Peptides against a protein of PDB entry 6RO1. Designs and how they scored, part 22

Target 1, 216 residues: chain A of PDB entry 6RO1
Amino acid sequence: LGKEIEEYIHKPKYCLPFLQPGRLVKVKNEGDDFGWGVVVNFSKKSNVKPNSGELDPLYVVEVLLRCSKESLKNSATEAAKPAKPDEKGEMQVVPVLVHLLSAISSVRLYIPKDLRPVDNRQSVLKSIQEVQKRFPDGIPLLDPIDDMGIQDQGLKKVIQKVEAFEHRMYSHPLHNDPNLETVYTLCEKKAQIAIDIKSAKRELKKARTVLQMDEL

## One batch from the design tools (peptide; aimed at target 1 V107 R108)

Design b2_p15_5_s1 (made by RFdiffusion4, then SolubleMPNN; from b2_p15_5, 5 letters changed)
Fold by OpenDDE base, seed 3:
Structure b2_p15_5_s1 (fold): chain B 216 residues (1-216), chain A 15 residues (1-15)
Amino acid sequence: as target 1 above (216 residues)
Amino acid sequence: DAESLIGKYELYKKK
């Protein structure tokens, strides 16, 4: 269900109005979880090859992310990698396809005007860590309906199911239903299969898109 | 310190 919500949130038609400089976002690329980063800027890339039907415009968001120092040495040829848990890492501005945003926070940071100096980039990491300390239950998310204004009936049904599920988890003695794990696992498997099919279709589209971005 | 964040961030509020 959370992943189904992500499928709406990362759509440009919904998220672009909220991708202002300083917005906290989560970035995940396949197995690489960068965690929370900060939006610096975004750009529209038109893959207008003239003869293929109106390809949906691609949007790239520049996100300040905590990257491994090893990946930065090869940053011209290799994709950035997230910092290892025990690594300090380095904050880098990484161009990210908008559909790789897994979450958007209600928090918007004031960021330095010049992010070229390492110290300015690292100051943003300190600010993220301070926000995380302020919100021990997690950095607050934008509400997809109330904040983002998404009117899609499919999303409303997903949220109603999440709320009903949460309400059942908290209100029903079903905490003890051993079938909840099986239903959860089946719902997670079905959701994971639907996500894997959508992810595979997106990865096929992404592999085409990233391959097209490397050619641009 | 939570006070150190004063003026460093804002929360989205629906107008």
Scores: peptide ipSAE 0.205, ipTM 0.740, DockQ to the pose 0.434
OpenDDE base, seeds 1, 2, 4, 5: peptide ipSAE 0.204, 0.202, 0.200, 0.085; ipTM 0.748, 0.762, 0.747, 0.631; seeds 2, 4 fail the geometry check

Design b2_p15_5_s2 (made by RFdiffusion4, then SolubleMPNN; from b2_p15_5, 4 letters changed)
Fold by OpenDDE base, seed 2:
Structure b2_p15_5_s2 (fold): chain B 216 residues (1-216), chain A 15 residues (1-15)
Amino acid sequence: as target 1 above (216 residues)
Amino acid sequence: SAEELIGKYELYVKK
């Protein structure tokens, strides 16, 4: 279900407006989890599909990621490796295809204007780590509906299913009440309430985060 | 300082 949500949020039509410089994003490439990085910029590359001649624009986001020391500066994500857990690593600007973004945060960092110096790049890592410290329950995510404005009914259904599932995990097995429609309406209401609670909790968490940031 | 860190990031939610 999380993967299904990712399939929506990483679509350029939804995520591009939120890929401003400084936006925290998670990058995952197959087995390589880079964790949280920071958007530097994005570019649109014209790609022509060889078989159809159709213009399929590729969106590449440059993300400052914690890479192994073996990773080349400004290497493609395919050539970049994440820092090992026990390795300090180095922050590198890595071009990443937008579909490799596994999460987008509501947090935006200030980025140094010149990222060529290692110290400037490493300062961003310190900032990420400080954000992580401030959010022990995880860095806050953009809400795909409330923040990103995704109106896709498929996504709404997925979210409803996730919330209904989460609710069902915490609620005793609802008796096999044969009225699927009433259970769906109650699950939709409970899912909507769970969405509203999760949205309210996220908003409260955001508000608390803003308040905590204001209180800090 | 905590204040210096606060200035380094913002919560940006596009309303």
Scores: peptide ipSAE 0.073, ipTM 0.705, DockQ to the pose 0.294
OpenDDE base, seeds 1, 3, 4, 5: peptide ipSAE 0.031, 0.021, 0.029, 0.034; ipTM 0.580, 0.521, 0.568, 0.581; seeds 3, 4 fail the geometry check

Design b2_p15_5_s3 (made by RFdiffusion4, then SolubleMPNN; from b2_p15_5, 4 letters changed)
Fold by OpenDDE base, seed 5:
Structure b2_p15_5_s3 (fold): chain B 216 residues (1-216), chain A 15 residues (1-15)
Amino acid sequence: as target 1 above (216 residues)
Amino acid sequence: DAESLIGKYELYVKE
């Protein structure tokens, strides 16, 4: 169900309006999970399908991602690889196909104007880590319906199924489904994310109100 | 402090 939601949110028609510079996004490429990165920009690439001549625009988002230093040495020939858990890694601007975005956060960071210096790139990692510390249960996601405005009935049905499943799990713990833990963990994360979004929205509203009050 | 982060990021909520 989470994957089904991802299939909607990574579609350019839905996600492009939210790919502003500084937007937190999660990037996965096959078996490589880069985790959370920050959008720098996006571009539309004209792609002509070789067989049909149809214009199939490819959308490439440049995302600042934590990459393995080893992969950077081979960057001329090989795609960037995510930093290993035990390594510091280095933040690099990586061109990513939009369909590789597995999640889009409601959080948008201020990023340095010049990302050429390594220190500026690494400062963004610190900012991501600060956000992660604020959201121990996970960085808040954009709601595909409420925030992204996706009206697709298929998605609504998926969400309803997720909600119904969550409700059933919470109401009647089906302890015997081995996939329940995975789904439960995903559902808990989603529920927690929803709570965190509401909390963060409230905090931001309060903070803006406080800032506005301090400015008044 | 949550306030310290407000200067570093915004939460985008579609109005």
Scores: peptide ipSAE 0.031, ipTM 0.626, DockQ to the pose 0.255
OpenDDE base, seeds 1, 2, 3, 4: peptide ipSAE 0.028, 0.030, 0.028, 0.029; ipTM 0.615, 0.635, 0.614, 0.604

Design b2_p15_5_s4 (made by RFdiffusion4, then SolubleMPNN; from b2_p15_5, 4 letters changed)
Fold by OpenDDE base, seed 2:
Structure b2_p15_5_s4 (fold): chain B 216 residues (1-216), chain A 15 residues (1-15)
Amino acid sequence: as target 1 above (216 residues)
Amino acid sequence: SAAELIGKYELYVKE
C-alpha cells in the first residue's frame, strides 16, 4: 500500500511543485537505498520515445545524497552508490529521475549557495541528521491529499484502504460480522474517523513539526 | 532554523 501511494507522489504532475531547493526527499534506485537527501534543483529534459516518436519529457532532480567514497572515484563512469551503513560517505549532487523519489518530506532546508566545496555539502548532511534527531518516529512526509493536493480517486481509495486496514488491525472482532454493508458503512465511518484521526494526528504532527523546527 | 515547513514558509515552484 505504501508503494501504491509512492506511485502517485512521484509523478511529475504532483511532485514538481514541491521539489524546491532544500526539500528533503528519499531516493531509492532498485536495490540502492540512498535514504534522505536534499533537492538542489530539477530540470525538464526533452525525450523522444524511440518507437512512437512521441515527446516524453523526462524530469531530472539533482539531489544531494550520501554516496560511498568508492562510487565517487568512479562517478565519471559509474552510477553513484549509497554509502555503506558503517561508512561516513560523502554528500554529492546526483541527478535522479523523479520517479525514483520514494518519499517527499514537508521539511525544507536552507542549503549553501555553493555546493562545490565538500564542507558545504557535508554541512547539509549534518542538517539532515539534526532533523532526524528531532523526528525520532521518522521525518514527516507531505500528505498527498492535504499538502500535495492530489485529487485522484484511486489514491483516495488507496488511502482509505490503508486507513481501514489500520483500523481493522485494531478492531479484530468486526472481521466476523457478515453484514459487510454495515461493516462497510461502519468502516467508512470508522475510516472517516480514522481519516479524521489521522488528519488530526497529521495536523498535530505538523504543529509539532513546526514547534520542533523552530528549535532548529 | 535551517529548515522551513510547508504551510509556514513554503513557496510553490511554478512550472
Scores: peptide ipSAE 0.031, ipTM 0.669, DockQ to the pose 0.071
OpenDDE base, seeds 1, 3, 4, 5: peptide ipSAE 0.030, 0.017, 0.029, 0.028; ipTM 0.585, 0.452, 0.609, 0.523; seed 5 fails the geometry check

Design b2_p15_6 (made by RFdiffusion4)
Pose (drawn by RFdiffusion4):
Structure b2_p15_6 (pose): chain A 194 residues (1-46, 58-67, 79-216), chain P 15 residues (1-15)
Amino acid sequence: LGKEIEEYIHKPKYCLPFLQPGRLVKVKNEGDDFGWGVVVNFSKKSLYVVEVLLRCAAKPAKPDEKGEMQVVPVLVHLLSAISSVRLYIPKDLRPVDNRQSVLKSIQEVQKRFPDGIPLLDPIDDMGIQDQGLKKVIQKVEAFEHRMYSHPLHNDPNLETVYTLCEKKAQIAIDIKSAKRELKKARTVLQMDEL
Amino acid sequence: DFKIGEFEIDRKPLE
């Protein structure tokens, strides 16, 4: 569901109007993410590209690392979420100190909103009048309710047991696909003709 | 001249 919502937000017809300088954006590509960042401007490429400050062809910052902000161009279809907040940015971003100042400014925004950095309502704000997105948002609130209600959500060992579950779940996926091809390979193809 | 912590909750699209 989360990924499905991102695809609607990826549509440039819907998200480009809200990519004003200073907008907070979360970016993820093929798995790894850079947390949150701030946009500077955007233009076409070659698809659209926006230059965004992120925590870090570079890779994202690790959890233990304090991080160092760097501006990088990214494709628009790599934005996972877009916020309602537009934090102010310096005119000349070339200095390192200003880049750290922006990192500190977002640290203060995250504090002013411990419930989470507010996101744009894709319908009330972004204008996605598509009916499929309605049923998606409904399933999200319902499944989030199911998640926080699960006795394991609060358990500190949840991440320890969730990983063993994830491993055991992937092994099972292999067995399924492996058996699928096996039922095919083991099949005699010309028996219906006979 | 830059001040840390200032921002706006902006829900308006570009003109």

Design b2_p15_6_s1 (made by RFdiffusion4, then SolubleMPNN; from b2_p15_6, 5 letters changed)
Fold by OpenDDE base, seed 1:
Structure b2_p15_6_s1 (fold): chain B 216 residues (1-216), chain A 15 residues (1-15)
Amino acid sequence: as target 1 above (216 residues)
Amino acid sequence: SFEIGKYEIDRRPLE
């Protein structure tokens, strides 16, 4: 259900207005979870679809992410990797395709004007950690309907299902609801369709040193 | 100015 919501919020038409500098966002690339990062800026890139010759704009957001130190050494040829749990890591500005944003927070951080110094980048990590301490139940998200203005009926149905599920979880132990399997099956089918659409779009984007999610 | 842990709640889009 969370993944279905992600398929709406990461669409450029919805999320771009909310990618202001300092915005907290989550970045996921396949099996790589970077966790919470901070938006630095975004850019629109012209892309030509190889098969149709049509211009398909690519949206790249520069996100300050906690990366492994090992991935930074080979940054010219290798995609950034998230820091290991026991690793301190290093905050790096990583160009990310907008569709890799898994969550968008209502929180905007104040960030240093110059992010070139390592100490300035690491200070932002301290800020993220401090904000996480203030939100023990998780960093607050933008509301996809009320804040982001998404009017898609499919999303509204997903949210209604999530709310109904949450209500049932709090009222009765989840283990006894036979309708859970049906909800999961519908979610999986919709997720597969979304993957197929994304796969077709990814073949067009492979040529860029941008963090790309190859959704198989 | 930058301060560690300083944030705002901003639900507004860019106009």
Scores: peptide ipSAE 0.637, ipTM 0.951, DockQ to the pose 0.746
OpenDDE base, seeds 2, 3, 4, 5: peptide ipSAE 0.632, 0.626, 0.631, 0.626; ipTM 0.950, 0.950, 0.950, 0.950

Design b2_p15_6_s2 (made by RFdiffusion4, then SolubleMPNN; from b2_p15_6, 4 letters changed)
Fold by OpenDDE base, seed 1:
Structure b2_p15_6_s2 (fold): chain B 216 residues (1-216), chain A 15 residues (1-15)
Amino acid sequence: as target 1 above (216 residues)
Amino acid sequence: EFKVGEYEIDREPLE
């Protein structure tokens, strides 16, 4: 269900107005989870679709992300990798395709004016960590309907399902009703199949778009 | 001046 919401929020038509400097965003690239980063700026790139000759704009957001130090040494040819859990890592400004944004927070950080010094970039990591401490249940998200203005009926249905699920989880005491497991497994299977079909379609689209990040 | 951990809640789009 969370992944279905992501399909809407990462669309340029919805998220671009909210990519102000300092905005907290989550970045995921395939198996690489960078966690929370901070928007620095965004740019529109003209892309020509090779098959149609149509101009398809690519949106690139520069995000300050916690990266592994190993990935930075080969930065000219290799994509940035997230810091390992036990690694300190280094905050780097990484150009990210907008569709790789998995979440957008209502939180905007104040950031240093100059991010060239390592110390300034690392200070932003401290800010992220401080904000995370203030939100023990997780950093607050933009509301996709009320804040982002997404009117898509598909999204509304997803949200209604999430709300109904949450309401059921909170209203049913964790009574060991053995029948709940069967309903959950069926819902998970149906959700997984829908995710797999969308993921397969997305992997086909992402494989094309991630390949373009290596060419940029 | 930049201070660590300073933030705002901003739910508004760029106009």
Scores: peptide ipSAE 0.592, ipTM 0.944, DockQ to the pose 0.807
OpenDDE base, seeds 2, 3, 4, 5: peptide ipSAE 0.581, 0.584, 0.582, 0.163; ipTM 0.942, 0.943, 0.942, 0.782; seed 5 fails the geometry check

Design b2_p15_6_s3 (made by RFdiffusion4, then SolubleMPNN; from b2_p15_6 with D1S F7Y)
Fold by OpenDDE base, seed 1:
Structure b2_p15_6_s3 (fold): chain B 216 residues (1-216), chain A 15 residues (1-15)
Amino acid sequence: as target 1 above (216 residues)
Amino acid sequence: SFKIGEYEIDRKPLE
């Protein structure tokens, strides 16, 4: 269900107005979870579809992400990789396709004006960590309906299902409903299928997008 | 000046 919400929030139509500098966003690329990063800027790039010659705009957001040190060495030839859980990592400005945003926070950080110095970038990581301490239940998200103004009926139905599920979880001891395992398994399967379809579409697009990220 | 951990809650789109 969370993944179904992601399919709406990462659409340029909805998210672009909220990609102001300092905005906290989560970035996921296939199996790579970068966690929370900070928006630096975004740009619209004109892309020509290879098959139709039609202009398909690509939206790239520069996000300050915690990357592995190995990614810094290969930055010219390889895509950035997230820092390992036990690794300190280094903050790097990474160009990210907007559809790779998995969450958008209501939080906007104050950021240094100059992010060229490593110390300034690492200071932003400290800011993220301080914000995370202030939100023990998780960094707050933009409301997709109330804040982002998404009016899609599909999203409303997803939210209603989540609310109904949460209500059932709290009202009935979940241990005795055999349908909960089925619903979880079906939700995990649907989520996995949605990930697999999105991954397959991303792999099909990555054959195009990795080429575009390398050209950026 | 930049201060570590300073943030605002901003729920508004760019104008």
Scores: peptide ipSAE 0.613, ipTM 0.947, DockQ to the pose 0.786
OpenDDE base, seeds 2, 3, 4, 5: peptide ipSAE 0.610, 0.608, 0.607, 0.604; ipTM 0.946, 0.946, 0.945, 0.946

Design b2_p15_6_s4 (made by RFdiffusion4, then SolubleMPNN; from b2_p15_6, 5 letters changed)
Fold by OpenDDE base, seed 1:
Structure b2_p15_6_s4 (fold): chain B 216 residues (1-216), chain A 15 residues (1-15)
Amino acid sequence: as target 1 above (216 residues)
Amino acid sequence: SFVVGKYEIDRKPLE
């Protein structure tokens, strides 16, 4: 269900207005989870679909992410990798395709004006950590309906199911929910749609410097 | 000015 919501919120038509500098976002690229990062800026890139010749704009967001030091050495040729759990890592500004945003927070950080110095970038990591301490139950998310204005009926149905499920979890043991099967079926259908979207995006092979562009 | 841990709650889209 969480993945289903993600498929809506990462659409440019919904998320772009909320990608202001300082916005906390989660970035995930397949098996690579960068966790929470901070938006620096975004840009629209013109793209032509290879097969149709249709103009398909690519949206790239520059996100300050905690990266492994190893990934920095090959930053010109290889995609950034998340810091290991036991590694301090280094905050780097990484160009990310907008669809790799797995969550968007209601929180906007104040950030240094100049992010070129390592110390300034690392100070933002400290800010993220401080915010995480203030939200022990998790960093607050934008509401996809109330904040982001997503009116898609599919999303509304998903949210209603999530709310109903949560309500039941608190009221009854999970195994007693007769509608679990229905929820799973809907999740499977949306997972298929997500696969189709991913396949379509794979045709858009552009600059290797953009996170996941090489896999597209 | 930048202060570590300073944030705001912003639920508004860019106009």
Scores: peptide ipSAE 0.618, ipTM 0.948, DockQ to the pose 0.734
OpenDDE base, seeds 2, 3, 4, 5: peptide ipSAE 0.611, 0.610, 0.613, 0.615; ipTM 0.947, 0.947, 0.947, 0.947

Design b2_p15_7 (made by RFdiffusion4)
Pose (drawn by RFdiffusion4):
Structure b2_p15_7 (pose): chain A 194 residues (1-46, 58-67, 79-216), chain P 15 residues (1-15)
Amino acid sequence: LGKEIEEYIHKPKYCLPFLQPGRLVKVKNEGDDFGWGVVVNFSKKSLYVVEVLLRCAAKPAKPDEKGEMQVVPVLVHLLSAISSVRLYIPKDLRPVDNRQSVLKSIQEVQKRFPDGIPLLDPIDDMGIQDQGLKKVIQKVEAFEHRMYSHPLHNDPNLETVYTLCEKKAQIAIDIKSAKRELKKARTVLQMDEL
Amino acid sequence: EVKFYNDKEKKEHTI
């Protein structure tokens, strides 16, 4: 569901109008993410590209690392979430100290909103009048309710058990696909003709 | 001071 919502938000017809300098954006590509960042401007490429400050062809910052902000161009279809907040940015971003200042500014924003950095309502704000997105948002609130209600959500060992479950779940996916092709390979193809 | 604009509230804020 989460990824499905992102695809609606990726549509440039809907998200480009809200990519004003200083907008907070979360970006993820093929798995790894950079946390949150701020946009500077955007233009066409070659698809659209926006230059965003992120924590870090570079890779994202690790959890233990304090991090160093760097501006990088990214494709628009790599934005996972967009916020209602537009934090102020320096005019000349070339200095390192200013880049650290922005990192500190967002650390304060995250504090002002411990419930989470507010996101744009894709309908009330972004204007996605598509009916499919309605049913998606409904399933999200319902499954989030199911998640926090699960006895395991609060358990500190949840991440330890969740990984063993993820491993066991992937092994099972292999068995399913492996059996699927086996049932096919093992099949005699010309028996219906006979 | 940290300054920002919130689109939901249509207001500027200072921390």

Design b2_p15_7_s1 (made by RFdiffusion4, then SolubleMPNN; from b2_p15_7, 9 letters changed)
Fold by OpenDDE base, seed 1:
Structure b2_p15_7_s1 (fold): chain B 216 residues (1-216), chain A 15 residues (1-15)
Amino acid sequence: as target 1 above (216 residues)
Amino acid sequence: KVRYYDLKENKEYEL
């Protein structure tokens, strides 16, 4: 359910108006979770579909992310990697395809105008950490309907299913049915399979798009 | 001091 909402949120037609400098966003690339970063800017790149000659615009967002120091040494040849849990990491501006945004916050930080100095980038990490302390239940997310204005009936049906599930989960005292774990595990497995199929389709589409970007 | 704007609350905050 949450991942079905993400599929609407990361669509350029919905998220681009909210990708202003300082917007908090989550970035996830396959198994690499960068957590919360900050939008620096975005750009529209002209892309041509190889098979149809149709214009397929690529949207790239520059996001200030906490990266592993190891990935910075290889930045010319390797993709940025998230900082390890026990690593301080370093804040780097990373070009990210817009569909890698897993969440968009209602929160927009004031950021330094010049992010070239390491100290300015690291100050943004401190700012994110202070915002995280302010929100112990998690950084506020943009509402896809109320904040983002998404009118898609498919999304409304997803939200209604989430609300109906949450209402059922909270209205039943979870005390005594051993069958609930089996239903949860089956729902998680089905969700994970649907995710793996979508990730594999996205990887196949990304591998085609990255392979085409290396040929240009 | 950390400053941010929350779109949901339509308000600026300082931490």
Scores: peptide ipSAE 0.690, ipTM 0.968, DockQ to the pose 0.876
OpenDDE base, seeds 2, 3, 4, 5: peptide ipSAE 0.685, 0.689, 0.689, 0.678; ipTM 0.967, 0.968, 0.967, 0.966; seed 5 fails the geometry check

Design b2_p15_7_s2 (made by RFdiffusion4, then SolubleMPNN; from b2_p15_7, 8 letters changed)
Fold by OpenDDE base, seed 4:
Formats: C-alpha cells, structure tokens, sequence
Structure b2_p15_7_s2 (fold): chain B 216 residues (1-216), chain A 15 residues (1-15)
C-alpha cells in the first residue's frame, strides 16, 4: 500500500511541479535510506533505452542529503551513501534519480542560495532537525490527491484500501493476526537477502556520480 | 530562525 502510493508520487508528471528548491524529500536507494533531505534543483537528462532505442528522459534531482564521510571522499567516483547511525555525517548535494524519492513533504524550507560552503549545507541540516522537532508525529507529506492533484483512479483505489486498512488496524489491533508474525519474518528475511545482494553488488558497482538503483 | 512554507496549511512558519 505505501509502496503503491510511492509509485504514483515519484512519477515525473506528478512530482516535478513540487520539486522546487527547499522542498523536503526522502531519498531511498534500495537498502540505503538517507532520510529527509532538501531539493536543490532538478534536470531532465536525455536517455536512450538500451533495449528499444527509444528516448526515455531521466529526471535527476539534486538533493542535499546527509552522507557518510566515506561517501564525501569518493563523491566524484562512487555513489553517495547515507550517514551511518553512529556518525554525524555531512550534508552533500547528491544527484538522485527522481524515482528514488520515497516521500515528498508539503514543507518547503528557505535555503541558502550558495550551498558550496560546508557551513551553508550544515545549516540546512539544522533546519531539517528543527522542522522534525516541530512535527513530532513526522514531517507532513503532500497529499497525492489534494496537494499534488493526482486524478488517477488506480491511486484513489489504493488510498481507499489504505484508509480501510488503517480503520481496521485501529478498530482491531493486528496483534491478533497470526499473519503479522509471518509478515515480520518474511520482511526480515527479505531485508537480509537485500543486504546480502547489496554486499555482492558493491564489488561489481561501476563508479557512478548519480544516485540510482543498481538495476539501472 | 528556521523559515519554511507548508503547502497543506498554505502558510509560512518561523521556528
């Protein structure tokens, strides 16, 4: 359900109007969760599909993300990595494929015009942290229908299913669903498999400056 | 001060 909504939201035809400088977005690349970052810019790149020769434009969004120190050192040759849980990390402008936006906030920050100075980038991290304190239940998301104006009937059906699921969760705590434990164990197994695949793929990963999934 | 606009609320905030 949440992933099905994400598949609508990250479509260029819907999200591009909201990718203004200062827009809060979440970035996730497979098992790499960067959390909340800030849009700096976006660009359309010409791309040719390898199988059809058709022009399929890639949309690259520059996002200010909290990156690991290792990622900063290798930023010219390697894909960016999120800050480790035990490190502060550093704010870096990362070119990201638009489909890696896992969430888009209704919040748009005022950001420094020049993000070349480290202090200006780190000031944005402080701003994100203050916004997070303002919203203890989480940074508000754009509503795909009311805020983004998505008219897709498939999305409306997904939203109705989410609402009906949430209503059922609140009325009947899923603690009694024997499928919950099986779902958790399947999610954990899937997460472990994803880690193992990611470790194996790291050795084969070509140098990339644009953050993308390893399948692209 | 942290300044932001919230599109849902159609208002600016200062923190």
Amino acid sequence: as target 1 above (216 residues)
Amino acid sequence: PVRFYDLKENKEYVL
Scores: peptide ipSAE 0.652, ipTM 0.963, DockQ to the pose 0.844
OpenDDE base, seeds 1, 2, 3, 5: peptide ipSAE 0.645, 0.648, 0.648, 0.647; ipTM 0.962, 0.962, 0.962, 0.962

Design b2_p15_7_s3 (made by RFdiffusion4, then SolubleMPNN; from b2_p15_7, 10 letters changed)
Fold by OpenDDE base, seed 1:
Structure b2_p15_7_s3 (fold): chain B 216 residues (1-216), chain A 15 residues (1-15)
Amino acid sequence: as target 1 above (216 residues)
Amino acid sequence: MVRYYDLKTNEEFEI
């Protein structure tokens, strides 16, 4: 359900008006969760579909993200990686395809005009952390209907299903059942295992492609 | 000092 809502929110038709400099956004690339970052700018690039010759515009948003220092050294050859939990990391401006935005906040930060200095970029990380402390239940998200003005009937049906599910979950006396926490923990573990399997399969496929290049 | 605008409240905050 949350993923189905995400599929509407990250559509350029809906999200582009909200991608102003300073907007808090969450970026996820496959198994790499960068967490909350800040929009610096966005650009529309003309792209041509290779098979049809049709113009398929690519939307690239530059997002200031907390990256691993290791990925920065190899930034010319390797995609940026999120900072490890125990790593300080470094804030870097990363070009991101708009469909990799997993969430958009109602919050827009005031950011330094010059993000070339490391200290200015790191000051934005401090700002994000202070905002996170202010919102213990999570940084506020744009409402797809009320804030973003999405009128899609498919989205409305998804939201109604979410609300009906939440209502049933909270109305059920089992929400205080310790067995429910175990079920949620098991569901989260299962979801994480599914992600890990998918990541491992992709790494295995990449390793096979590298192995196939060494055999040529 | 952190300044932000929240679109939901249409307010500016300093924290």
Scores: peptide ipSAE 0.661, ipTM 0.965, DockQ to the pose 0.839
OpenDDE base, seeds 2, 3, 4, 5: peptide ipSAE 0.658, 0.658, 0.656, 0.646; ipTM 0.964, 0.964, 0.964, 0.962

Design b2_p15_7_s4 (made by RFdiffusion4, then SolubleMPNN; from b2_p15_7, 11 letters changed)
Fold by OpenDDE base, seed 1:
Structure b2_p15_7_s4 (fold): chain B 216 residues (1-216), chain A 15 residues (1-15)
Amino acid sequence: as target 1 above (216 residues)
Amino acid sequence: MVRYYDLKTDEEFEL
């Protein structure tokens, strides 16, 4: 259900008006969760569909993200990677396809005009962390209907299903049942295992491509 | 000092 809502929110038709400099956005690329970053700018690029010759515009948003220092050394050849939990990381401006935005916040930060200095970029990380402390239940999300003005009937049906599910979950005395916590923990573990398997399969595919290059 | 605007509340905040 949350993923179905995400599929509407990250559509350029709906999200572009909200991608102003300073907007908090969450970026996820497959198994790589960058967490919350800040929009710097966005651009529309003309692209041509390879099969139809039709114009398919690509929307690229530059997002200031917490990246691993290791990925920065290889930035010319490798995609940016999120900072590890135990790593300080470094804030970097990363070009991101708009469909990789997993969430958009109602919050818009004031950011430094010049993000070339490391200290200015790191100051934005401190700002994100202070906002996160202000919202212990999570950074506020744009409402797809009330804030973003999405009138799609498919989205409205998804939201109604979510609300009906939440209402049933909270109305059932089982929300205090320790068995429910075990089910959620098992679902989260299963989701993490599925991500790890997908990541491992990609790494194996990359390793096979490297092995195939050494055999040529 | 952290400043932000929240679209939901239409307010500016300082942290």
Scores: peptide ipSAE 0.661, ipTM 0.965, DockQ to the pose 0.825
OpenDDE base, seeds 2, 3, 4, 5: peptide ipSAE 0.645, 0.658, 0.659, 0.656; ipTM 0.962, 0.964, 0.965, 0.964

